# Peptides against a protein of PDB entry 1EMU, part 32

Target 1, 132 residues: chain A of PDB entry 1EMU
Amino acid sequence: PPYLKWAESLHSLLDDQDGISLFRTFLKQEGCADLLDFWFACTGFRKLEPCDSNEEKRLKLARAIYRKYILDNNGIVSRQTKPATKSFIKGCIMKQLIDPAMFDQAQTEIQATMEENTYPSFLKSDIYLEYT

## One batch from the design tools (peptide; aimed at target 1 L61)

Design b2_p24_1_s4 (made by RFdiffusion4, then SolubleMPNN; from b2_p24_1 with L2E D5E L6E E11R N16L R24K)
Fold by OpenDDE base, seed 2:
Structure b2_p24_1_s4 (fold): chain B 132 residues (1-132), chain A 24 residues (1-24)
Amino acid sequence: as target 1 above (132 residues)
Amino acid sequence: SEEEEEEEEERLLEELIEEEIASK
């Protein structure tokens, strides 16, 4: 069953809408749903190919991600990303140099946070265990 | 206005996340 694959890797969990739904519910209870939302935002952003017609949209999205998750020092994403990573992102925003990969390092750091903490906890949670 | 700009940015971000999850 799919729920067994979810226990084998975080990637499998995040590639399944049912898995995402359960994991997000768990993260909300833990007060750290922003970790997952940020991860998906980064993935979606990277998929947008730069062109003249979407330059403004990409800039707006980059600014949105920066303001919501990076700039907020009290946020879980900000606390789990390195200062150098956050500074790099800020620099891209200020210079309006919006490369599709500009959030890759931050996404990697947040993914590591989930792998080390929230993902293992999810597999021990009532939400997951009652589903199985 | 700046407030309207931030609201649009937030909307775009929400749509981006929803589209990514919906693609799974």
Scores: peptide ipSAE 0.758, ipTM 0.953, DockQ to the pose 0.938
OpenDDE base, seeds 1, 3, 4, 5: peptide ipSAE 0.756, 0.756, 0.757, 0.758; ipTM 0.953, 0.953, 0.953, 0.953; seed 4 fails the geometry check

Design b2_p24_2 (made by RFdiffusion4)
Pose (drawn by RFdiffusion4):
Structure b2_p24_2 (pose): chain A 132 residues (1-132), chain P 24 residues (1-24)
Amino acid sequence: as target 1 above (132 residues)
Amino acid sequence: SSEVEEYTQSILDKLLEEETEYEE
């Protein structure tokens, strides 16, 4: 059963659309869906190849991710990401040196944040328990 | 999966639309 696999690892949960949808509903109700959206945005950004034809799209996307999740140090993703990590990201944006992996460290920190609090809470939530 | 990929693209498209509005 897919719902049982979700309890075994966060990666199993985020590899199933039903799991993602349920988990995001839980996060939305807890006021922190940005954690998941950012996690997927980093993955999406990284899979874009660093060729000339993608340069403009990648810069715009890197700025968008930075503006929404990294810039104001008040949003939940910004609050859960380290200062040095955000400093590096800002540097990449301003220098326009955006490597595909530039958000990796921030993604890892957000991933640990979900594994540490919201992911376990989700597995004990009414939404999950009802679904199962 | 393809559905997860489409979901990721939908986040990316939303972020690009918001950035376009900001640049305007």

Design b2_p24_2_s1 (made by RFdiffusion4, then SolubleMPNN; from b2_p24_2, 12 letters changed)
Fold by OpenDDE base, seed 5:
Structure b2_p24_2_s1 (fold): chain B 132 residues (1-132), chain A 24 residues (1-24)
Amino acid sequence: as target 1 above (132 residues)
Amino acid sequence: SAEVEKLIEEIMEELLKEEEEEEE
């Protein structure tokens, strides 16, 4: 069953609607839902190909991601991303240089945080175990 | 999956809404 695949890799978990739902519920209880939301926001942002018709949308989205997750010093995403990474993102926003890959490093760092902490904890959680 | 893509879209749309509200 799918829940066994979820235990094998975070990738499998994040490719499954049911897995995401359970994991997000767990993260919310832990006050860490922003990790997952940020990760998906970065994925979505990267998929937006730059063109004349979507420049404004891409800029707004980049600003939104920056303000919500990076600029918030009390947020878990900010706490789990390195200063140099946050500085780079800030620079991109200020210069309005919004490359599709501008959040890649931050996404990688947040993914590592999930891999090392929240994902293993999820697999030990009552939410996951009761589902199995 | 299509469901996951929809979720991503919803997250981005919510972010855009928040940004628009902040600009006002």
Scores: peptide ipSAE 0.668, ipTM 0.928, DockQ to the pose 0.869
OpenDDE base, seeds 1, 2, 3, 4: peptide ipSAE 0.664, 0.666, 0.664, 0.667; ipTM 0.926, 0.927, 0.927, 0.927

Design b2_p24_2_s2 (made by RFdiffusion4, then SolubleMPNN; from b2_p24_2, 8 letters changed)
Fold by OpenDDE base, seed 1:
Structure b2_p24_2_s2 (fold): chain B 132 residues (1-132), chain A 24 residues (1-24)
Amino acid sequence: as target 1 above (132 residues)
Amino acid sequence: SKEVEEFIQEIMDELLEEEEEEEE
């Protein structure tokens, strides 16, 4: 069953809507659902192909991600990303250099946070265990 | 999956909505 694959890798968990739903519920209880939302925001952003028709949209989305998750020093994402990474993103926003990969390093750092902390805890949680 | 893609799209849509509200 899919829940067994979820225990094998975070990637398998995040590739399954049921897994995402359970994991997000767990993260909400831990006060860190923003980790997951940011991770998926970065994924969605990277998939947007740069073209003349979506330059403004891409810039707005990049600004939105930056303001919600990076700029807020009290946020869990900001606390779990390195200053140099946040500075790089800020620079991209200010210069309006919106490369599809501009959030890759931040996404990697947040992914590492989940891999090392929240994901293992989720697998030990009542939410996951009761589902199995 | 399509469901995961829809979830991602919802996140992006919410971000854009919040950004537009802040610009107003």
Scores: peptide ipSAE 0.695, ipTM 0.932, DockQ to the pose 0.899
OpenDDE base, seeds 2, 3, 4, 5: peptide ipSAE 0.693, 0.691, 0.694, 0.693; ipTM 0.932, 0.932, 0.932, 0.932

Design b2_p24_2_s3 (made by RFdiffusion4, then SolubleMPNN; from b2_p24_2, 12 letters changed)
Fold by OpenDDE base, seed 5:
Structure b2_p24_2_s3 (fold): chain B 132 residues (1-132), chain A 24 residues (1-24)
Amino acid sequence: as target 1 above (132 residues)
Amino acid sequence: SEEVEKLIEEIMEELLKEEEEEEE
């Protein structure tokens, strides 16, 4: 069953609607749902191909991600990303140099946080265990 | 999956909506 695959890798969990739903519920209880939302936002952003018709949209989206997750010093995403990473993102926003990969390092760092902390905890949670 | 892609799109749309509100 899918829940067994979720225990094998975070990738399997994040590729399953039911898995995401349960994991996000768990993260909300832990006050760190922003980790997952940011991760998906980065994925979506990277998929937007640069073109004349998308420039304004991409800039707005990049700014939104930056303001919501990176600029908020009290947020879990900000606390789990390195200063150099956040500085780089800020630079991209200020210079309006919006490369599709500009959030890749931040996404990697947040993914590592989930892999090391919240994902293992989820597999031990009542939410997951009751589902199995 | 298509369902996951829809979730991603919803997250992005909400971010854009919030950004537009801040620009006003």
Scores: peptide ipSAE 0.663, ipTM 0.927, DockQ to the pose 0.837
OpenDDE base, seeds 1, 2, 3, 4: peptide ipSAE 0.658, 0.660, 0.660, 0.662; ipTM 0.925, 0.926, 0.926, 0.926; seed 1 fails the geometry check

Design b2_p24_2_s4 (made by RFdiffusion4, then SolubleMPNN; from b2_p24_2, 12 letters changed)
Fold by OpenDDE base, seed 1:
Structure b2_p24_2_s4 (fold): chain B 132 residues (1-132), chain A 24 residues (1-24)
Amino acid sequence: as target 1 above (132 residues)
Amino acid sequence: SMEVEKFIEEIMEELLEEEEKEEE
């Protein structure tokens, strides 16, 4: 069953709607659902192919991600990303250099946070264990 | 999956909506 694959890798968990739902519920209880939302925001952003028709949309989305997750020093994403990474993103926003990969390093750092902390805890949680 | 893709789109739409509100 899919829940067994979820225990094998975070990737398999995040590629399953049921897995995402359970994991997000767990993260909300831990006060860190923003980790997951940011991760998916970065994924979605990177998939947007730069073109004349979506240039403004891409800039707005980049600003939105930056303001919600990076600029907020009290947020879990900001606390779990390196100052140099946040500075780079800020620079991209200020210069309006919106490369599809501009959030890659931040996404990697947040993914590492989940891999090392929240994901293992999720697999030990009542939410996951009761589902199995 | 299509469901996951929809979830991603919802996250992005919410972000854009919040950004638009801040610009107002």
Scores: peptide ipSAE 0.663, ipTM 0.927, DockQ to the pose 0.899
OpenDDE base, seeds 2, 3, 4, 5: peptide ipSAE 0.660, 0.659, 0.661, 0.658; ipTM 0.927, 0.927, 0.928, 0.927

Design b2_p24_3 (made by RFdiffusion4)
Pose (drawn by RFdiffusion4):
Structure b2_p24_3 (pose): chain A 132 residues (1-132), chain P 24 residues (1-24)
Amino acid sequence: as target 1 above (132 residues)
Amino acid sequence: EEEELEEEETLLEENIEEEIATRN
């Protein structure tokens, strides 16, 4: 059963669209869906190849991710990401040196944040318990 | 400036949706 696999690892949960949908509904109700959206945005950004044809799209995307999740130090993703990590990301944006992996460290920190609080809370939530 | 910000927001939403669509 897919719902049982979701309890075994966050990666199993995020590899199933039903699991993602349920988990995002839970996060939305808890006021922190940005954690999941950012996690997927980093993955999406990284898979774009660093070729000339993608340069403009990548820069715009890197800035968009930075503006929404990293810039103001008040959003939940910004609050859960380290200062040095955000400093590096800002540097990449300003220098326009955007490596595909530039958000990896921030993604890891956000991933740990979900594994540490919201993911366990989701597995004990009414939404999950009802679904199962 | 506003049109550029809307474009960046659209690109972010599409990138998230495309990444999630690759899942099981």

Design b2_p24_3_s1 (made by RFdiffusion4, then SolubleMPNN; from b2_p24_3, 11 letters changed)
Fold by OpenDDE base, seed 2:
Structure b2_p24_3_s1 (fold): chain B 132 residues (1-132), chain A 24 residues (1-24)
Amino acid sequence: as target 1 above (132 residues)
Amino acid sequence: SKKEEEEEEELLEELIKETIAEKK
């Protein structure tokens, strides 16, 4: 069943809407749902192909991601991303150079955070175990 | 401005929802 695949890799968990729902519920209880939301924001942003018609939208999205997750020094995402990574993103925003891959490094760092901490904890949680 | 930030936040929320909706 799918829940067994979720225990094999974080990628499998994040490819399944039921898995995402349970994991997000767990993260909310831990006060760190922003980790997951940021991860999906980065994924979605990277999929947007740059063109003249969506340039303004992409800039707005980039600014939104930056302000919500990177700029907030009290946020879990900001605390789990490296200063150089955050500085690079800020530079892109200030210069309005919005490459689809501009959040890749930050997403990698947040993914590592989940892999090392919240994902293992989720697999030991009542939410996951009661589902199985 | 506050209005601009609200618009950006709405775009972000929609982006996340759409990205998740593409999953199995």
Scores: peptide ipSAE 0.755, ipTM 0.955, DockQ to the pose 0.939
OpenDDE base, seeds 1, 3, 4, 5: peptide ipSAE 0.753, 0.753, 0.754, 0.754; ipTM 0.954, 0.955, 0.955, 0.955; seed 1 fails the geometry check

Design b2_p24_3_s2 (made by RFdiffusion4, then SolubleMPNN; from b2_p24_3, 9 letters changed)
Fold by OpenDDE base, seed 2:
Structure b2_p24_3_s2 (fold): chain B 132 residues (1-132), chain A 24 residues (1-24)
Amino acid sequence: as target 1 above (132 residues)
Amino acid sequence: EEEEEKEEEELLKELIEETIAEKK
């Protein structure tokens, strides 16, 4: 069953809508749902191919991600990303140089945070165990 | 400023929802 795959890797969990739903519920209880939302925002952003017609939209999205997750010093995402990473993103926004991969390093750091802390805790949670 | 923030928030919400919707 899919729930066994979720215990094998975080990637398997994040590739399943049922798994995502349960994991997000758990993260909300832990006060760190922004980790997951940021991860998906980065994934979605990277998939957008730059062109003349979507340049403005991509800039707005990049700014939105930056303002919500990176700029907020009290946020869990900001606390779990390195200063150099945040500085790089800020630079891209200020220069309006919006590369599809501009959030890759930040996403990697947030993914590592989940791998080391929230993901293992989720597998020991009542939410997951009662589902199995 | 406020309208810009609201628009960005909505775009971000849509992006996340669409990305998740593409999953299995």
Scores: peptide ipSAE 0.745, ipTM 0.941, DockQ to the pose 0.943
OpenDDE base, seeds 1, 3, 4, 5: peptide ipSAE 0.742, 0.742, 0.743, 0.743; ipTM 0.940, 0.940, 0.940, 0.940

Design b2_p24_3_s3 (made by RFdiffusion4, then SolubleMPNN; from b2_p24_3, 10 letters changed)
Fold by OpenDDE base, seed 2:
Structure b2_p24_3_s3 (fold): chain B 132 residues (1-132), chain A 24 residues (1-24)
Amino acid sequence: as target 1 above (132 residues)
Amino acid sequence: MEEEEKEEEELLEELIKEEISKKK
């Protein structure tokens, strides 16, 4: 069953809508659902092909991601990303140089945070264990 | 919040929803 695959890798968990739903519920209880939302935001952003017709949209999205997750020093995403990474993102926003990969390093750092902490905790949670 | 910020938030929410909706 899918729940067994979720225990094999975080990638498997994040590739399943049921898994995402349960994991998100768990993260909300832990006060760190932003980790997951940021991860998906970065993935979606990277997939947008830059062109003249979507330049404004991409800039708005980049600003949104920056303001919601990076700029807030009290946020879990900000606390789990390196200062140099955040500075780079800020620079891209200020210069309006919006490369599809501009959030890759931040996403990597947040993914590592989940792998090392919240994901293992989820597998030990009542939410997951009762589902199995 | 500012109107611009509101629009950005809506775009962000749509982006996240779109990614999750593509999953099995």
Scores: peptide ipSAE 0.750, ipTM 0.947, DockQ to the pose 0.859
OpenDDE base, seeds 1, 3, 4, 5: peptide ipSAE 0.749, 0.748, 0.748, 0.749; ipTM 0.946, 0.946, 0.946, 0.946; seed 1 fails the geometry check

Design b2_p24_3_s4 (made by RFdiffusion4, then SolubleMPNN; from b2_p24_3, 10 letters changed)
Fold by OpenDDE base, seed 2:
Structure b2_p24_3_s4 (fold): chain B 132 residues (1-132), chain A 24 residues (1-24)
Amino acid sequence: as target 1 above (132 residues)
Amino acid sequence: MEKEEEEEDELLKELIEEEIAKKK
């Protein structure tokens, strides 16, 4: 069953809509759903190839991600990303140099946070165990 | 400024939803 694959890797969990739904519910209870949303935002952003027609859209998206998750020092994403990483992102926004990979380091750090903390906790949660 | 941020937030919401929708 898919739920067994979810326990094998975080990647498997995040590749399944049912898994995502359950994990997000768990994260909301823990007050850290932004970790997951940020992760997907970064993935989606990286897939957008830069061109003249989508330059404005990419800038708007980058700014939105920055404001929502990086700028707020009280947010879970901000607390789990390194100052140098956040500073780099800010620099990209200020200079309007919007490379598809500009959030890669931040995404890596947030993924590590999930791997080390929330993902293991999810596998021990009532939400997951009752589903199995 | 507020209208601009609302537009940006909507784009972000759509981006996340699209990524999840592509999953199995």
Scores: peptide ipSAE 0.763, ipTM 0.953, DockQ to the pose 0.944
OpenDDE base, seeds 1, 3, 4, 5: peptide ipSAE 0.762, 0.761, 0.761, 0.761; ipTM 0.952, 0.952, 0.952, 0.952

Design b2_p24_4 (made by RFdiffusion4)
Pose (drawn by RFdiffusion4):
Structure b2_p24_4 (pose): chain A 132 residues (1-132), chain P 24 residues (1-24)
Amino acid sequence: as target 1 above (132 residues)
Amino acid sequence: SPTEDYEDEILDELLEEETEFEES
């Protein structure tokens, strides 16, 4: 059963669209869906190849992720990401040196944040328990 | 990838918001 696999690892949960939908509903109700959206945004950004034809799109996308999740140090993702990590990201944006992996460290920190609090809470939530 | 469509949706949404900001 897919719902049982979700309890075995966060990666199993985020590899199933039903799992992602349920988990995001839980996060939305807890006021922190940005954690998941950011996690997927980093993955989406990284898969874009660093060729000339993608340069403009990638810069715009890197700025968008930075503006929404990294810039103001008040949003949940910004609050859960380290200062040095955000400093590096800002540097990449300003220098326009955006490597595909530039958000990797921030993604790892957000991933750990979900594994540490919201992911376990989701597995004990009414939404999950009802679904199962 | 089963999540590709969701990744694309998030990326399209962020690009739309960034376009609106640059036009402002």

Design b2_p24_4_s1 (made by RFdiffusion4, then SolubleMPNN; from b2_p24_4, 11 letters changed)
Fold by OpenDDE base, seed 3:
Structure b2_p24_4_s1 (fold): chain B 132 residues (1-132), chain A 24 residues (1-24)
Amino acid sequence: as target 1 above (132 residues)
Amino acid sequence: DPTESIIEEILNKLLEEEEKEEEE
């Protein structure tokens, strides 16, 4: 069953609608749902191919991601990303140099946070165990 | 797929919030 694959890798969990739902519920209870939302935002942003027709949209989206997750010093995403990473993102926003990969390092750091903390905890949580 | 739907919802929400902030 899918829930067994969820325990094998975070990737498998995040490729499953039910897995995502349960994991997000867990993260909300832990006060860190922004980790997952940011991760998906980065994935979605990277998938947007830069072109003349979506340049403004991509800039707005990048700014939105930056403002919501990076600039918020009280947010868990900001706390779990390195200053150099945040500075790089800020630089991209200020220079309006919006590369599809501009959030990759931040996403990697947030993914590591999930891998090291919330994902293992989720697999030991009542939410996951009761689902199995 | 489910992942695309989730991404779309997240990105749309972000854009909506950004637009509201620009209008304020």
Scores: peptide ipSAE 0.698, ipTM 0.931, DockQ to the pose 0.840
OpenDDE base, seeds 1, 2, 4, 5: peptide ipSAE 0.692, 0.695, 0.694, 0.694; ipTM 0.931, 0.932, 0.931, 0.932

Design b2_p24_4_s2 (made by RFdiffusion4, then SolubleMPNN; from b2_p24_4, 9 letters changed)
Fold by OpenDDE base, seed 5:
Structure b2_p24_4_s2 (fold): chain B 132 residues (1-132), chain A 24 residues (1-24)
Amino acid sequence: as target 1 above (132 residues)
Amino acid sequence: SPTESIIEEILNELLEEEEKEEEE
């Protein structure tokens, strides 16, 4: 069953509608839903192809991601990303150099945080165990 | 897909927030 696959990899969990729903609910209860939201935002941002018609949208999205997750020093994403990574993103925003991969390093760091902490905790949580 | 739908929701919310800030 799908819930067993969720325990095998975070990737399997995030490819399943029920898995995403349960995990996000768990993260909200733990006050760290921004980890997952940021991760998905980065994935979505990277999929937007640079072109004349998309430049304004991509810039707005980049600014939004930066302001919501990176600039907020009290946020969980900011606390779990390296200063050099955040500085790089800031530089891209200030220079308006919006490469599709500009959030890749930050996404990697947040993914590692989830893999090491929140994902294992989720598998031990009441919400997951009650589902099984 | 579940991933596509959640991404769309998140990005749309981000854009709405950004547009609100630009208008203020």
Scores: peptide ipSAE 0.680, ipTM 0.928, DockQ to the pose 0.828
OpenDDE base, seeds 1, 2, 3, 4: peptide ipSAE 0.678, 0.679, 0.678, 0.679; ipTM 0.928, 0.928, 0.928, 0.928

Design b2_p24_4_s3 (made by RFdiffusion4, then SolubleMPNN; from b2_p24_4, 8 letters changed)
Fold by OpenDDE base, seed 1:
Structure b2_p24_4_s3 (fold): chain B 132 residues (1-132), chain A 24 residues (1-24)
Amino acid sequence: as target 1 above (132 residues)
Amino acid sequence: DPTEAIEQEILEELLEEEEEEEEE
């Protein structure tokens, strides 16, 4: 069953709607749902193909992601991203150089945070265990 | 795509929040 795959890798968990739902519920209880939301925001952003028609929207979206998750020093995403990474993103925003991959490093760092902390805890949680 | 709906939902919410902040 899918829940066994979820225990094998975070990637498998994040590629399953039920898995995502359960994991997000767990993260909300832990006060760190922003980790997952940011991760998906980065993925969604990267999938947007740059073109003349969506340039303004892409810029707004990049700025939104930056303001919501990177700029807020009290946020868990900001606390779990390196200063150099945050500075790079800021630079992209200020220069309006919005590459689809501009959040890749930050996403990697947040993914590592989940891998090392919240994901293992999720697999030990009542939410996951009751589902199995 | 099992993640597309979630991604779009998050992005749309972010855009809405950004637009509201720009108006303030």
Scores: peptide ipSAE 0.710, ipTM 0.929, DockQ to the pose 0.877
OpenDDE base, seeds 2, 3, 4, 5: peptide ipSAE 0.709, 0.707, 0.709, 0.709; ipTM 0.929, 0.929, 0.930, 0.930

Design b2_p24_4_s4 (made by RFdiffusion4, then SolubleMPNN; from b2_p24_4, 10 letters changed)
Fold by OpenDDE base, seed 5:
Structure b2_p24_4_s4 (fold): chain B 132 residues (1-132), chain A 24 residues (1-24)
Amino acid sequence: as target 1 above (132 residues)
Amino acid sequence: DPTESIIEEILEELLKEEEEEEEE
């Protein structure tokens, strides 16, 4: 069953609707749902192919991601991303150089945070164990 | 795509919030 795959890798968990739902619920209870939301925001952003018709929308979205997760000094995403990474993102925003991969490093760092902390905790949580 | 729904939700909310900030 899929829930067994969830215990094998975070990737498997995040590639399953039920897995995502349960993990997000868990993260909300832990006050760190922004980790996952940011991760998915980065994924979604990267999928947007730059073109003349969506340039403004992509810029707005990049700004939104930056303001919500990176610029928020009290946010868990900001606390779990390196200063150099945040500075790079800020630079992209200020220069309006909105490359689809501009959040990749930040996403990697947040993924590592989840791998090391919240994901293992999730596998020990009542939410996951009761599902199995 | 199992992630499509959640991504759409998150991006839409982000854009909504950004637009609200621009109005202020």
Scores: peptide ipSAE 0.693, ipTM 0.929, DockQ to the pose 0.860
OpenDDE base, seeds 1, 2, 3, 4: peptide ipSAE 0.691, 0.691, 0.690, 0.693; ipTM 0.929, 0.929, 0.928, 0.929

Design b2_p24_5 (made by RFdiffusion4)
Pose (drawn by RFdiffusion4):
Structure b2_p24_5 (pose): chain A 132 residues (1-132), chain P 24 residues (1-24)
Amino acid sequence: as target 1 above (132 residues)
Amino acid sequence: GAATDSAAETVVEELLKEEDEFEE
């Protein structure tokens, strides 16, 4: 059963669209869906190839992720990401040197944040328990 | 996987629309 696999690893949960939908509903109700959206945004950004034809799109996308999740140090993703990590990201944006992996460290920190609090809480939530 | 990639593509499309609106 897919719902049982979700309890075994966060990666299993985020590899199933039903799992993602349920988990995002839980996060939305807890006021922190940005954690999951950012996690997927980093993955999406990284898969874009660093060729000339993608340069403009990638710069716009890197700025968008930075503006929404990294810029103001008050949003949940910004609050859960380290200062040095955000500093590096800001540098990449300003120098326009955006490597595909530039958000990897921030993504790892956000991933650990979900594994540490919201992911376990989700597995004990009414939403999950009802679904199962 | 396929679900992960689809979710990622959707989020990046939404962020690009927000950034275009901001630049306008």

Design b2_p24_5_s1 (made by RFdiffusion4, then SolubleMPNN; from b2_p24_5, 8 letters changed)
Fold by OpenDDE base, seed 5:
Structure b2_p24_5_s1 (fold): chain B 132 residues (1-132), chain A 24 residues (1-24)
Amino acid sequence: as target 1 above (132 residues)
Amino acid sequence: SAARDAASEAVLEELLKEEEEEEE
């Protein structure tokens, strides 16, 4: 069943609708749902191809991601990303250089955080165990 | 995956909405 695949990799968990829902619920209870939301935001943002017609939209989204997750020094995403990574993102925003990959490093760092902490904890959680 | 795409889109839509509200 799918829940067994979830235990094999975070990737498998995040490819499953039920897996995403349960994991997000768990993260919300732990006060760290922003980790997953940021990860999904980065994934979606990278898929937006730059063109004249969506330049404004991409800039707005980049600013939104930055303000929501990076600028907030008290936020978990900000605390779990390296200063150099945050500075790079800030620079992109200030210079309006909005490359599709501008959040890739931050996403990698947040993914590592989830892999090391919240994902293993989820697999030991009542939410996951009761689902199985 | 379809689920991942849907989740990503949902987050982005919410972020865009919030950004637009801040600009108003």
Scores: peptide ipSAE 0.747, ipTM 0.941, DockQ to the pose 0.902
OpenDDE base, seeds 1, 2, 3, 4: peptide ipSAE 0.749, 0.747, 0.746, 0.747; ipTM 0.942, 0.941, 0.941, 0.941; seeds 1, 4 fail the geometry check

Design b2_p24_5_s2 (made by RFdiffusion4, then SolubleMPNN; from b2_p24_5, 11 letters changed)
Fold by OpenDDE base, seed 1:
Structure b2_p24_5_s2 (fold): chain B 132 residues (1-132), chain A 24 residues (1-24)
Amino acid sequence: as target 1 above (132 residues)
Amino acid sequence: SSAREAASEKVLEELLKEEEEEEA
């Protein structure tokens, strides 16, 4: 069943609608849902191919991601990303150099945070165990 | 996956809404 695949990798968990839902619920209870939301934001942003018609949209999205997750020093994403990474993103925003991969390093760092902490905890949670 | 894509789009749409509200 799918829930067994979820235990095999975070990737498998995040490829499943039910898995995402349960994991996000767990993260909300832990006060760190922003980790997952940021991760998905980065994924979605990277898939937006630059073109003349979506340049403004991409810039707005980049700014939104930056302001919500990176600029907020009290946020968990900001606390779990390295200063150099945040500085790079800020630079991209200020220079309006909006490369699809501009959030890749930050996403990697947040993914590592989930892999090391919240994902293992989720697999031991009542939410997951009751689902199995 | 389709689930991952849907989740990503949902987050981005919400971000855009919040951004527009802040700019207003």
Scores: peptide ipSAE 0.736, ipTM 0.942, DockQ to the pose 0.882
OpenDDE base, seeds 2, 3, 4, 5: peptide ipSAE 0.735, 0.732, 0.734, 0.734; ipTM 0.943, 0.942, 0.942, 0.942

